# Ledger of designs, part 122: peptides against a protein of PDB entry 3VZA

Target 1, 98 residues: chain A of PDB entry 3VZA
Amino acid sequence: RVERLCKSKELFEERLGLEIRRIHNEQLQFIFRHIDHKDPDKPYMFTLSINEQGDYEVTSCTPPLDCISEFQLKVRETNNFSAFIANIRKAFTALSFK
Target 2, 62 residues: chain B of PDB entry 3VZA
Amino acid sequence: AAYVTQLYYKISRIDWDYEVEPARIKGIHYGPDIAQPINMDSSHHSRCFISDYLWSLVPTAW

## One batch from the design tools (peptide; made by RFdiffusion4, then SolubleMPNN)

Design b2_p23_7_s4 (from b2_p23_7, 8 letters changed)
Fold by OpenDDE base, seed 1:
Structure b2_p23_7_s4 (fold): chain B 98 residues (1-98), chain C 62 residues (1-62), chain A 23 residues (1-23)
Amino acid sequence: as target 1 above (98 residues)
Amino acid sequence: as target 2 above (62 residues)
Amino acid sequence: SEEKEEVKNLLRKIIKESPVVEL
């Protein structure tokens, strides 16, 4: 069971190109790879917390996305976390085309 | 890693087949409609293509 | 709804139970 969980995490990380890590100050770091087809290992990342009000809060975004504040508003309105993550990836993808 | 894998499922709605060969990307996507199978040979695709394809299964409508 | 709050609960649990990784 533990072996399966470890394998599952690895499969998601590789196949989705998404790593999730806990960092300081009760935050999570979401790291996207496989965005830039010319440099598949180039990371695109943001950090996230749940503030005292219980709302999603993006605390950083690298590289920066003009749309990230709007996405934060949308996820607070809809609570559609899946769409939130998917839209961020789509935005990073668009950014990679420069 | 239990909570993290649960989170991955909540994001992607994908459940992997863990018994197949490593080169076989096999699973089920549970979208808003009926469940659809995933079955790819990783040797036929780049890592970026695979990721792009899998993410294309995830709705972006809020 | 339960589904909407479930993700936040998952995130809280990950933050609580997972070791901190260096940036």
Scores: peptide ipSAE 0.719, ipTM 0.956, DockQ to the pose 0.903
Fold by OpenDDE base, seed 4:
Structure b2_p23_7_s4 (fold): chain B 98 residues (1-98), chain C 62 residues (1-62), chain A 23 residues (1-23)
Amino acid sequence: as target 1 above (98 residues)
Amino acid sequence: as target 2 above (62 residues)
Amino acid sequence: SEEKEEVKNLLRKIIKESPVVEL
């Protein structure tokens, strides 16, 4: 089972182009790749925590997204974490065309 | 790894088929509508295309 | 709702158990 779990993680990372890792100060970093077709390995990333109030909080976003604060509000309202991540990727994708 | 893989599922709603050859991207996407199969030959597509396609399966409606 | 807290709980568990990776 452990071997299967490791394989699963690797498949998700490669196929979705999304890496999830723990960083300092009780934060998670979400790293998107495969965004820029001209530079597939270029990372687009944000960091996330759950604050003392229990709310999702984006602590950084690189490159910056104008919409990230709105998305943070939306995910707090809807608790739709999947849409939250997908919309961020969509925004990064749009940014890559500029 | 268990929690991370669970998180990937919560995000993507994709369940992979782990028995196929590495070049075959096979699984099932469990969207809000009817579950649909995924079955791609990775040798025929770029990594970016594959990722874009898979993410296109994930609803963005809040 | 328990369902609404599921992902948050999952994230908390990842934060608790996963090793810190350097930036």
Scores: peptide ipSAE 0.718, ipTM 0.955, DockQ to the pose 0.954
Fold by OpenDDE base, seed 2:
Structure b2_p23_7_s4 (fold): chain B 98 residues (1-98), chain C 62 residues (1-62), chain A 23 residues (1-23)
Amino acid sequence: as target 1 above (98 residues)
Amino acid sequence: as target 2 above (62 residues)
Amino acid sequence: SEEKEEVKNLLRKIIKESPVVEL
């Protein structure tokens, strides 16, 4: 089972180009790669926590996204975490074309 | 990695086939409609294309 | 509902049990 889980994580990381790791102060860092076709290893990142109210809170975004505050509002309203992550990647993708 | 892999599933709704050769990207995407098979030869695509394609399966509607 | 809170619980478990990685 452990071997399968490790393989699963690696497959998701490579195929989705998304790494998830815990950082200090009870936060998770989401690192997108494979965004810029000219530089596939260029990272696009945001950090996330669950605040005292139990709400999703974006604590950083690199590079910054104008829409990140709106997405935070939307995920709090809908609790659609999948759409939240997908929309962030979509926004990073759009940013890479500028 | 148990919780992380569960999170990946909650995000992507993809279940991989772990019994195929490494160059084969095979799995099932469980979307809001019917389940869709994934079956790609990774050697025929760039990493960015593969990721873009897989993410295109994930709905962005809130 | 249950599924919506399930993701938050999953995130909390990851935050609690995963090793901290340096930035």
Scores: peptide ipSAE 0.719, ipTM 0.956, DockQ to the pose 0.919
Fold by OpenDDE base, seed 5:
Order: C-alpha cells, then sequence, then structure tokens
Structure b2_p23_7_s4 (fold): chain B 98 residues (1-98), chain C 62 residues (1-62), chain A 23 residues (1-23)
C-alpha cells in the first residue's frame, strides 16, 4: 500500500502538473507546471492556509492573479475546493498567454 | 503520501489504473454525471497537453 | 456540515503530518 501511495502521488504530480507541499507557518504550497507549453517546467503557484476562523486563506500567489481574491470568496461560500483549484489553474493558463 | 493522494482525488476525481505500463495513462474520472474512462498513450502527447486535457475534465462551476 | 469540512480536515492533516519544505 505504501508503495502504491508513493506511485499514486507521482502519477498525480506528473499528469496533473500539480505539486502540493507543506511550507513554513502551517501553509500549503500548490505548484502548477505544464502551464506554459513553451516552458513546461515554469511554475505557477499559490500558498494556502486555514486561518483562525477556519476559512481558506490564500497567502501568496505567484504570478499574481486579479481573480484570486474572488476565488477565495467563492470557495469560502461554496466549499467547492475542486472548482477552486481548477479555476486557479485556468486563470494561470490564461495569464501565460499575456 | 496517503493524505496528499486523497486530496488529489478530491480535487480531480480521477482514480488511476496502477496496473498498466508507465506510458499508458489509464483511469476513471468521476464527474457529477456518468463516470468517464481515461485511456491515453502518453508517447503521443506532450506533458502540457496531457495536463490540460485532464484538467479539462474537472468542472469549474462553483 | 461534516461533509463540507472533509477537504478542510484533510488539508489540516496534511499540514500536521507532512514535513516542512524549505523555499
Amino acid sequence: as target 1 above (98 residues)
Amino acid sequence: as target 2 above (62 residues)
Amino acid sequence: SEEKEEVKNLLRKIIKESPVVEL
């Protein structure tokens, strides 16, 4: 099972181009790659915490997204975390063409 | 990796087939409607295309 | 609801159990 879990993580990371890791101050970093077809390894990332109120809080976004604050509001309202992540990736993708 | 893989599933709703050869991207996407199979030959596509395609399966409606 | 908090709880567990990676 442990071996499968490791393989599973690797498959998700490569196929989705999404890495998830723990960083300092009780935050998670979400790193998207495979966004820029001319530079597949170029990272697009944001960091996330759960604040003292128990709400999702985006603590950084690189490169910046104008829509990130709205997405934070939406995920707090809907608790649709999947849509939250997917919309961020879509926004990064759109940004890569600018 | 247990919790992280669970999170990936919660995000993508994809369950991989772990018994196929590495070049085969095979699994099932469990959307709100009928589950759809994934079955791709990775050698026929770029990494970016594969990722874009898989993410296209994930609904963005809130 | 508990269902709506499932992912949030999962994230908390990842934060608790995962090693910190340096930036």
Scores: peptide ipSAE 0.717, ipTM 0.955, DockQ to the pose 0.954

Design b2_p23_8_s1 (from b2_p23_8, 12 letters changed)
Fold by OpenDDE base, seed 3:
Structure b2_p23_8_s1 (fold): chain B 98 residues (1-98), chain C 62 residues (1-62), chain A 23 residues (1-23)
Amino acid sequence: as target 1 above (98 residues)
Amino acid sequence: as target 2 above (62 residues)
Amino acid sequence: EYVETEEEIASGNKVLEKLLAKP
């Protein structure tokens, strides 16, 4: 089972181009790759924490996204984390064309 | 790290078929209305195309 | 580029707990 779990992680990372890391201060780092077709390994990333109210809070975003604050609000309202991540990726994709 | 798979499922709603050959990307995306089968030959596509395609399956509606 | 994972990080993670909490 351990082998399967390792394989699962690798498959998701490669196929989705999304790495998820635990980082300091009880945060998660989401690293997107495969965004820029000309530079597939270029990372697009953000970090996420839980604030004192228990809500999702984006603590960093590289490169910056002007829509990230709105998405943070939306995920708090809807708790639709899937849409949250998907919209961020879409925004990074759009940014890669600029 | 079972939580990793759980987390990716929460994000993508994709369940992989782990028994196929490495070059085959096979699984199921569980959307709110229908389940969409995934069955791709990775050798026929770029990494970016594959990722874009898979993410296109994930609804962005809040 | 990336923050190295410390042994202390292996403890509880509030984000994971929220995400994976059962309804």
Scores: peptide ipSAE 0.536, ipTM 0.924, DockQ to the pose 0.484; fails the geometry check
Fold by OpenDDE base, seed 5:
Structure b2_p23_8_s1 (fold): chain B 98 residues (1-98), chain C 62 residues (1-62), chain A 23 residues (1-23)
Amino acid sequence: as target 1 above (98 residues)
Amino acid sequence: as target 2 above (62 residues)
Amino acid sequence: EYVETEEEIASGNKVLEKLLAKP
């Protein structure tokens, strides 16, 4: 099972172009690749923490997204984390065309 | 590794078929209504196209 | 540019625990 789980992670990372890392201060870093078709390895990333109230908080976003604060509010309201991540990727994709 | 897989599933709602050859991207996306099969030949597409396609399966409605 | 880590995602991370918590 451990071998399957390791393979699963690798498949998700490559196929979704999404890497997830634990970083300092109990945060998660989400790194999107395969966004810019001209530079597939270019990273688009954000970090996420839990604030003192227990809510999701975006602590960084590179490159910056104008919509990130709204998405943070929406995920707090809906708890739809899937839509949260998908919308961020959609926003990064739109940004890559500018 | 279990936590990573669980997180990816919560995000994508995709379950991979682990018994196929590496070049075959096969799995199931579990949407809210109907499960959709995934079956792609990776050699026929760019990495970016594959990722874009898979993410297109993930609803953005809150 | 981004923080690299060799640590596998596991229990003990507040974000992960919130996300994977079951009602």
Scores: peptide ipSAE 0.480, ipTM 0.925, DockQ to the pose 0.448
Fold by OpenDDE base, seed 4:
Structure b2_p23_8_s1 (fold): chain B 98 residues (1-98), chain C 62 residues (1-62), chain A 23 residues (1-23)
Amino acid sequence: as target 1 above (98 residues)
Amino acid sequence: as target 2 above (62 residues)
Amino acid sequence: EYVETEEEIASGNKVLEKLLAKP
């Protein structure tokens, strides 16, 4: 079990191309890679915090996504964090082709 | 670091099989209505394809 | 600033607390 837990993060990071970091002010940074097939290491990222009302708040998005505000609203309404992250990745993927 | 696995599960709904050889990507994606087995040879695919495929298993419906 | 250790990621992070909270 110990060995499993040790490599779990590595497997998820590599296979999903998703790195998660804790950053200042109790935020999380989500870094997607493996999006641009021509540049697999190019990062697509956003940061997330909890606002004063206790709601998820996207504090940055690089590159910017027009849909990010809508997704923020949706995750607040549904608490479907899985769909939230998946939709963001889908949006980044679409952006990579432009 | 069980919480790391919990976090990634919360996001991806994927549970890996940790007992297979490194080149084998094996696990299960748990959806709201079905469970999808994952079993692929990483040497046959690009990193981007693998990631795209795995994320394609994750529902985007809110 | 960001932290690299898993222990630091889990330690007192509001986002993680909300995300991993059980109903």
Scores: peptide ipSAE 0.534, ipTM 0.927, DockQ to the pose 0.455; fails the geometry check
Fold by OpenDDE base, seed 1:
Structure b2_p23_8_s1 (fold): chain B 98 residues (1-98), chain C 62 residues (1-62), chain A 23 residues (1-23)
Amino acid sequence: as target 1 above (98 residues)
Amino acid sequence: as target 2 above (62 residues)
Amino acid sequence: EYVETEEEIASGNKVLEKLLAKP
């Protein structure tokens, strides 16, 4: 089971190009790669926390996304975290073509 | 940690087949309606293509 | 600002708790 769990993490990181890290102050860092086909290892990332009201809060986004504030509102309203992450990746992808 | 698999599943709704060779990307994407099988030969695609394809399976509708 | 130690990071995480909480 332990071996399977380790393998699972590796497979998801490589295949989705998404690394998730636990960082200080009970936050999560999401690091996307495989966005820019010309530079597959270029990271696109954001950090997420829970504010005092218990709501998701994006504490940083690199590179910055104009739509990140709207997505934060949407995930708070819908609690659709999958769509939240997918839309962020989609936005990063669009940005990579600029 | 077990939460890692759970977290990735919550995000992607993908469950991998861990019994196949490393070069074979095999699994199932569980959409709202129909489960979509995944079966790719990684040697035939770039890392970016694979990721883009897999993410294309994830609905963006809120 | 407060910075969690490695042990604290490995323990509870509010974001994870919210995401993985069972209904």
Scores: peptide ipSAE 0.546, ipTM 0.921, DockQ to the pose 0.377

Design b2_p23_8_s2 (from b2_p23_8, 11 letters changed)
Fold by OpenDDE base, seed 2:
Structure b2_p23_8_s2 (fold): chain B 98 residues (1-98), chain C 62 residues (1-62), chain A 23 residues (1-23)
Amino acid sequence: as target 1 above (98 residues)
Amino acid sequence: as target 2 above (62 residues)
Amino acid sequence: PYVETEEEIKSGKKVLEKILAKP
């Protein structure tokens, strides 16, 4: 089972270009790659926690996204975590063309 | 790793076929209406194209 | 064994908490 789980993680990381790391202070770091077709390894990142109120909280975003605060609001309202992450990736993609 | 895998599924709604050759990207995306098969030859596409394609399967409607 | 609520289906909170709680 451990082997399958490791393989699964690796497949997701490579195929989605998304790495997930636990960092200090009970946060997760989401690292998107494969965003910039000219520089596939360039990372686009944000960190996420669940605050004391039980709400999703973006604690950092690099590069910054103008829409990140709105997305945080939307995920709190809709609870749609998948759309939250997907929209962030879409925003990073749009940013890569600027 | 189990919870991380669960998180990836929460995000992507993709279930991979782990029994195929490494160059084959095979799985199922579970959308709200229908399940869509994924079956790609990774050697025919860039990493960015593959990622973009897979993410395109994920709805962005809130 | 349990049936997920609609909220649990969409939310990643429980999974996130499990990831962050596990050493």
Scores: peptide ipSAE 0.637, ipTM 0.947, DockQ to the pose 0.066
Fold by OpenDDE base, seed 4:
Structure b2_p23_8_s2 (fold): chain B 98 residues (1-98), chain C 62 residues (1-62), chain A 23 residues (1-23)
Amino acid sequence: as target 1 above (98 residues)
Amino acid sequence: as target 2 above (62 residues)
Amino acid sequence: PYVETEEEIKSGKKVLEKILAKP
């Protein structure tokens, strides 16, 4: 089971181009790669926590996204975590073409 | 890494087939209405294409 | 092995909290 779990994480990281790290102050860092086809290893990142009110809170976003505050509102309203992450990736993708 | 893999599933709704050869990207994506198989040869695609394709399976509707 | 509500199916909060709580 341990071997399977390790393999699972590696497969997700490579195939989705998404790495998830626990960082200081009870935050998760989401690192997207494979966004820019001309620079596949270029990272696009955001950090996420659950604030004192129990709400999703984006604590950083690099590069910055104009839509991130709206997405934070949307995920709080809909509780759709999958769409939240997918929309962020979509926004990073759009940004990579600018 | 159990919770991390659970988080990946929460995000992607993909369940991988772990018993196939490394070059084979095989699994199932569970959408809101239908489940669809994933089965592709990674040697025929770029890393970016593969990622874009897999993410395209994830609905962005709130 | 556990039952999830409809809200919990969509939410990643519990998993997130478990990751962050784990040493």
Scores: peptide ipSAE 0.640, ipTM 0.948, DockQ to the pose 0.067
Fold by OpenDDE base, seed 1:
Structure b2_p23_8_s2 (fold): chain B 98 residues (1-98), chain C 62 residues (1-62), chain A 23 residues (1-23)
Amino acid sequence: as target 1 above (98 residues)
Amino acid sequence: as target 2 above (62 residues)
Amino acid sequence: PYVETEEEIKSGKKVLEKILAKP
């Protein structure tokens, strides 16, 4: 099972182009790659925590997204975490064309 | 690692087939209405295409 | 796949908390 879990993480990282890292102060870093077809290894990332109120909180976004604050509001309202992450990737993709 | 894989499933709703060769991208995407099989030869596609395709399976409606 | 309630499926909070609770 341990081997399966390690393999699963590797498959998700490569196939989705999404790496998840635990960082300081109880935060997770989400790193998207495979966004820019001309530079597949270029990272697009944000950090996320659960604040003292129990709400999702984006603590950083690189490169910055104008829509990130709205997405934070939306995920708090809908509790749809999947759509939250997918919309962030969609926004990064749109940004890569500019 | 167990919780990380759970998080990936919560995000993507994809369950991989771990018994196939590395070049075969095989699994199932569980959408809200239907389950859709995934079966691709990675050697036929770029990394970006594969990722874009898989993410296209994930609904963005709030 | 996991067997969870609709609310549990949508929310990532519990999983996030478990990840962040690790030493």
Scores: peptide ipSAE 0.634, ipTM 0.948, DockQ to the pose 0.069
Fold by OpenDDE base, seed 3:
Structure b2_p23_8_s2 (fold): chain B 98 residues (1-98), chain C 62 residues (1-62), chain A 23 residues (1-23)
Amino acid sequence: as target 1 above (98 residues)
Amino acid sequence: as target 2 above (62 residues)
Amino acid sequence: PYVETEEEIKSGKKVLEKILAKP
């Protein structure tokens, strides 16, 4: 089971170009790659925590996204975590074309 | 890694076929209405294309 | 792959909390 879990993680990381890491202060770091076709390894990342109110909170975003605060609001309202992450990736993709 | 893989599923709604050869990207995307098979030859596509395609399966509607 | 309610599938909070609670 452990081997399968490790393989699963690796497949997701490579195929989605998304790495998830636990970092200090009870945060998760989401690192997107494969965004810029001319620089596939260029990272686009944000950090996420659950605040004291129990709400999703984006604690950092690099590069910055103008829409990140709105997305944070949307995920709190809809509880749609999948759409939250997908929209962030979409926003990073759009940013890569600027 | 158990919770991380669970998180990946919550994000992507993709379940991989772990028994195929590494060059084959095979799985199922579970959308709200239908389950769509994934079956790609990774050697025919760039990493970016593969990722873009897979993410295109994930609904962005809130 | 998991037996969960639709709401539990939709939300990532429980999984996040479990990840972050682990030492």
Scores: peptide ipSAE 0.635, ipTM 0.948, DockQ to the pose 0.071; fails the geometry check

Design b2_p23_8_s3 (from b2_p23_8, 11 letters changed)
Fold by OpenDDE base, seed 1:
Structure b2_p23_8_s3 (fold): chain B 98 residues (1-98), chain C 62 residues (1-62), chain A 23 residues (1-23)
Amino acid sequence: as target 1 above (98 residues)
Amino acid sequence: as target 2 above (62 residues)
Amino acid sequence: PYVETQEEIEQGNKVLEKLLAKP
């Protein structure tokens, strides 16, 4: 059902504070909000592709995360995409505390 | 939006109840353990709290 | 709000399909 799919997307975006965009050059953009309790609308984002070898590749990260390269390695090793995204959000949250 | 919603499930393992009132956040979180119900009134919490709580359900162990 | 182009949707769906096919 198309209507349910649209509603589902909206519910996930609002409740998880995560927007997923399909962008040029076969990339996905992940935009986290609701990270900074003092500024809930402040975006924390990264872009992702799958390279010719079939491996996840982070193509950008704003703001930058020191741990993003290690997370990319971890997700390639474990294929745990859920933990990958959750750990990125955790890192952004830690960054917001400064 | 089929692929996108599938990705949200792959990430969160949450299935929403789409028949309840908009202010009611109701669903089920699946995972390695027994499925856990989600049932909260959004009017009682901030957007950030809700998101933090839901993400807390997602394991971070690699 | 933000609106994806048809090209972005098509290209993005290719990525999503590959991603969702992974374990």
Scores: peptide ipSAE 0.757, ipTM 0.963, DockQ to the pose 0.908
Fold by OpenDDE base, seed 5:
Structure b2_p23_8_s3 (fold): chain B 98 residues (1-98), chain C 62 residues (1-62), chain A 23 residues (1-23)
Amino acid sequence: as target 1 above (98 residues)
Amino acid sequence: as target 2 above (62 residues)
Amino acid sequence: PYVETQEEIEQGNKVLEKLLAKP
C-alpha cells in the first residue's frame, strides 16, 4: 500500500501540476505548476493553515491574488475545498496572461 | 503519503488506474453527476494541456 | 527535490487530519 500511495502522489503531482508540502508552523504549501505554457515549471503558490477557531486561513500567496481573501471567505462559508483550490488555480491562470 | 493522497482526491475527485503504462493517463473523475472516464495518451499532449484538461473537470461553483 | 523533515510531516499531518475531517 505504501508503494501505491507514493505512486499516487507522483501521478497527482505530475498530472495536476500541483505539489502539496507540509511545512513549518503547521502549514500546507500548495504549489501549482503547468500554469504558464511558456514556462511550465514556473511556480504559483499559496500557504494554508487552520487557525484556532478551526477556519481556513491563507497565510501567503505568491504571486498575490486580489481574489484570495474572497475565496477564503467562500470556502469558510461553503466548506467546498475542491472549488477553493480549483478557483485559485483558475485565478493564477488568468494572472499568467497579464 | 496517505493523508496527502487523500487530499488530492478531496480536491480533484480523480481515481487513477495504476495498472496501465506510464504514458497512459487513465482514471475516473467522480463529479456530482455521472462519473466520467479519463483516458489520454500523454505523448500526444503537453504537460500544461494535460493539467488544464484535468482541472477543467473540477467544478468551480461554490 | 524538496524533502520534508519528520517534524514537518508530523505537524502537517495534524493539519491534514483537521482538513480531511471537514465536509
Scores: peptide ipSAE 0.758, ipTM 0.963, DockQ to the pose 0.910
Fold by OpenDDE base, seed 3:
Structure b2_p23_8_s3 (fold): chain B 98 residues (1-98), chain C 62 residues (1-62), chain A 23 residues (1-23)
Amino acid sequence: as target 1 above (98 residues)
Amino acid sequence: as target 2 above (62 residues)
Amino acid sequence: PYVETQEEIEQGNKVLEKLLAKP
Protein backbone atom coordinates (compact mmCIF):
# COMPACT_ATOMS: atom_id res chain seq x y z
CA ARG B 1 0.00 0.00 0.00
CA VAL B 2 2.83 2.38 0.78
CA GLU B 3 4.22 1.86 -2.70
CA ARG B 4 0.85 2.62 -4.23
CA LEU B 5 0.51 5.76 -2.16
CA CYS B 6 3.87 6.99 -3.38
CA LYS B 7 2.95 6.21 -6.97
CA SER B 8 -0.39 7.92 -6.54
CA LYS B 9 1.25 11.09 -5.30
CA GLU B 10 3.67 11.10 -8.22
CA LEU B 11 0.87 10.62 -10.73
CA PHE B 12 -1.14 13.47 -9.27
CA GLU B 13 1.87 15.77 -9.20
CA GLU B 14 2.75 15.15 -12.83
CA ARG B 15 -0.73 14.93 -14.31
CA LEU B 16 -2.36 17.78 -12.41
CA GLY B 17 0.79 19.84 -12.29
CA LEU B 18 0.14 20.34 -8.59
CA GLU B 19 2.60 19.68 -5.81
CA ILE B 20 1.50 19.79 -2.19
CA ARG B 21 4.12 20.34 0.49
CA ARG B 22 3.89 20.28 4.24
CA ILE B 23 5.91 23.20 5.52
CA HIS B 24 6.80 24.90 8.78
CA ASN B 25 4.27 26.52 11.11
CA GLU B 26 1.55 24.01 10.28
CA GLN B 27 1.07 25.21 6.72
CA LEU B 28 0.49 23.58 3.37
CA GLN B 29 2.11 24.86 0.21
CA PHE B 30 0.33 24.33 -3.10
CA ILE B 31 2.57 24.67 -6.15
CA PHE B 32 0.97 24.78 -9.58
CA ARG B 33 2.99 24.12 -12.70
CA HIS B 34 1.94 23.50 -16.29
CA ILE B 35 0.11 26.83 -16.18
CA ASP B 36 2.06 28.77 -18.78
CA HIS B 37 2.36 26.72 -21.95
CA LYS B 38 5.42 28.75 -22.91
CA ASP B 39 7.05 28.00 -19.55
CA PRO B 40 5.53 24.80 -18.16
CA ASP B 41 7.85 24.62 -15.17
CA LYS B 42 7.10 28.13 -13.91
CA PRO B 43 5.58 27.77 -10.44
CA TYR B 44 2.44 29.48 -9.22
CA MET B 45 1.94 28.91 -5.54
CA PHE B 46 0.08 29.74 -2.36
CA THR B 47 0.28 28.64 1.25
CA LEU B 48 -2.63 27.67 3.45
CA SER B 49 -3.27 27.18 7.14
CA ILE B 50 -6.23 26.69 9.43
CA ASN B 51 -6.57 29.47 11.97
CA GLU B 52 -7.70 29.29 15.58
CA GLN B 53 -11.31 29.55 14.49
CA GLY B 54 -10.90 26.52 12.26
CA ASP B 55 -11.17 28.53 9.05
CA TYR B 56 -9.00 28.30 5.97
CA GLU B 57 -6.46 31.09 5.80
CA VAL B 58 -4.25 31.88 2.83
CA THR B 59 -0.92 32.94 4.26
CA SER B 60 0.86 33.76 0.99
CA CYS B 61 0.29 33.82 -2.75
CA THR B 62 2.98 34.10 -5.41
CA PRO B 63 2.35 35.68 -7.77
CA PRO B 64 -0.32 37.73 -5.99
CA LEU B 65 -3.95 37.22 -6.96
CA ASP B 66 -6.49 39.99 -6.54
CA CYS B 67 -9.22 37.40 -6.09
CA ILE B 68 -7.53 35.30 -3.41
CA SER B 69 -9.27 37.05 -0.52
CA GLU B 70 -12.63 36.55 -2.17
CA PHE B 71 -11.89 32.88 -2.72
CA GLN B 72 -10.90 32.50 0.91
CA LEU B 73 -14.26 33.94 1.87
CA LYS B 74 -16.08 31.67 -0.56
CA VAL B 75 -14.46 28.49 0.68
CA ARG B 76 -15.29 29.43 4.25
CA GLU B 77 -18.91 29.96 3.24
CA THR B 78 -19.35 26.92 1.02
CA ASN B 79 -16.72 24.54 2.36
CA ASN B 80 -16.12 23.56 -1.27
CA PHE B 81 -12.39 22.99 -1.10
CA SER B 82 -12.28 21.45 -4.57
CA ALA B 83 -13.76 24.54 -6.17
CA PHE B 84 -11.41 26.66 -4.08
CA ILE B 85 -8.30 25.02 -5.51
CA ALA B 86 -9.72 24.84 -9.03
CA ASN B 87 -10.62 28.52 -9.03
CA ILE B 88 -7.17 29.46 -7.84
CA ARG B 89 -5.66 27.50 -10.72
CA LYS B 90 -8.07 29.21 -13.09
CA ALA B 91 -6.98 32.59 -11.74
CA PHE B 92 -3.31 31.73 -12.13
CA THR B 93 -4.00 30.62 -15.68
CA ALA B 94 -5.65 33.93 -16.47
CA LEU B 95 -2.72 35.75 -14.92
CA SER B 96 -0.26 33.88 -17.12
CA PHE B 97 -1.78 35.47 -20.21
CA LYS B 98 -0.79 38.95 -19.09
CA ALA C 1 1.83 10.05 2.15
CA ALA C 2 -1.68 8.86 2.84
CA TYR C 3 -2.98 12.26 3.87
CA VAL C 4 -1.56 13.98 0.80
CA THR C 5 -3.08 11.46 -1.59
CA GLN C 6 -6.40 11.80 0.20
CA LEU C 7 -6.17 15.54 -0.31
CA TYR C 8 -5.54 15.07 -4.02
CA TYR C 9 -8.74 13.07 -4.21
CA LYS C 10 -10.63 15.66 -2.20
CA ILE C 11 -9.47 18.28 -4.72
CA SER C 12 -9.76 16.44 -8.02
CA ARG C 13 -12.17 13.57 -7.33
CA ILE C 14 -9.99 11.49 -9.62
CA ASP C 15 -9.08 7.86 -9.02
CA TRP C 16 -6.23 6.57 -11.18
CA ASP C 17 -5.85 3.18 -12.76
CA TYR C 18 -2.46 2.05 -11.49
CA GLU C 19 -2.22 -1.11 -13.59
CA VAL C 20 -1.80 0.46 -17.04
CA GLU C 21 1.44 1.30 -18.82
CA PRO C 22 3.11 4.60 -17.86
CA ALA C 23 2.20 6.35 -21.11
CA ARG C 24 -1.51 5.71 -20.56
CA ILE C 25 -3.47 8.07 -18.37
CA LYS C 26 -6.49 6.13 -17.19
CA GLY C 27 -8.82 6.83 -14.35
CA ILE C 28 -12.26 7.94 -13.28
CA HIS C 29 -13.46 11.38 -12.34
CA TYR C 30 -16.27 11.29 -9.80
CA GLY C 31 -18.31 14.41 -10.30
CA PRO C 32 -21.67 15.27 -8.77
CA ASP C 33 -23.41 13.59 -11.69
CA ILE C 34 -22.18 10.63 -13.75
CA ALA C 35 -18.65 9.33 -13.30
CA GLN C 36 -16.46 10.31 -16.23
CA PRO C 37 -13.83 7.90 -17.53
CA ILE C 38 -10.37 9.24 -18.28
CA ASN C 39 -8.32 7.56 -20.99
CA MET C 40 -5.48 9.43 -22.67
CA ASP C 41 -2.24 8.63 -24.41
CA SER C 42 0.23 11.00 -22.79
CA SER C 43 2.64 10.69 -25.71
CA HIS C 44 0.12 12.51 -27.88
CA HIS C 45 -0.22 15.58 -25.64
CA SER C 46 1.86 18.20 -23.89
CA ARG C 47 2.10 18.28 -20.12
CA CYS C 48 0.17 21.54 -20.08
CA PHE C 49 -2.63 20.18 -22.22
CA ILE C 50 -2.99 17.12 -20.02
CA SER C 51 -3.16 19.22 -16.87
CA ASP C 52 -5.58 21.71 -18.40
CA TYR C 53 -7.82 18.89 -19.53
CA LEU C 54 -7.88 17.16 -16.17
CA TRP C 55 -8.56 20.40 -14.33
CA SER C 56 -11.39 21.12 -16.76
CA LEU C 57 -13.15 18.13 -15.21
CA VAL C 58 -13.16 19.80 -11.80
CA PRO C 59 -16.18 22.06 -11.26
CA THR C 60 -15.46 25.65 -10.30
CA ALA C 61 -18.97 26.45 -9.13
CA TRP C 62 -19.02 27.22 -5.43
CA PRO A 1 14.01 17.63 -5.28
CA TYR A 2 12.32 19.08 -2.23
CA VAL A 3 12.45 16.96 0.91
CA GLU A 4 10.18 17.64 3.86
CA THR A 5 11.62 17.48 7.35
CA GLN A 6 10.09 15.23 9.97
CA GLU A 7 8.89 18.28 11.84
CA GLU A 8 7.20 19.66 8.72
CA ILE A 9 5.58 16.30 8.07
CA GLU A 10 4.29 16.09 11.62
CA GLN A 11 2.97 19.64 11.66
CA GLY A 12 1.57 19.35 8.16
CA ASN A 13 -0.26 16.15 8.98
CA LYS A 14 -2.04 17.95 11.79
CA VAL A 15 -3.33 20.45 9.25
CA LEU A 16 -4.26 17.70 6.83
CA GLU A 17 -6.21 15.85 9.50
CA LYS A 18 -8.23 18.95 10.25
CA LEU A 19 -8.75 19.66 6.57
CA LEU A 20 -9.79 16.14 5.68
CA ALA A 21 -12.14 16.00 8.65
CA LYS A 22 -14.19 18.81 7.16
CA PRO A 23 -17.25 17.67 5.19
Scores: peptide ipSAE 0.762, ipTM 0.964, DockQ to the pose 0.906
Fold by OpenDDE base, seed 2:
Structure b2_p23_8_s3 (fold): chain B 98 residues (1-98), chain C 62 residues (1-62), chain A 23 residues (1-23)
Amino acid sequence: as target 1 above (98 residues)
Amino acid sequence: as target 2 above (62 residues)
Amino acid sequence: PYVETQEEIEQGNKVLEKLLAKP
């Protein structure tokens, strides 16, 4: 149902503080909020595509994460997309304390 | 919205209860072990706490 | 609120299909 799907997306966005956008050039943008408790609306984001080899490719990361290249490697090796996203959020959270 | 919603489930493994009042965060988190119920009063927590808690349910092991 | 264009939706769904098809 369209109504349920829309509601579901909104619930995930608010509760997880994660917005997922479909953007140009066949990319997805992941926008994390609720990271900085002092500024809950501050966005932490990255963009993702799938290259011609079928591999996940991070095309941008703002703010930059030193570990993003390693995470890209890990998700390619394990195909654990859930852990990939969760670890990125964990890294952004750690960055917010600096 | 269908694909995006499916992706949220792929990421979080959370299934929401859509029939409860808006202030109630109710659902089920599925994982390798037992399913864990989610049942929170959002009015008693900050947005950041809620998000942190829900993400804490998602394993980070590769 | 952010509004995706129809083109972005179509292109993005192609990515999502590939992504969701993965284990």
Scores: peptide ipSAE 0.765, ipTM 0.964, DockQ to the pose 0.903

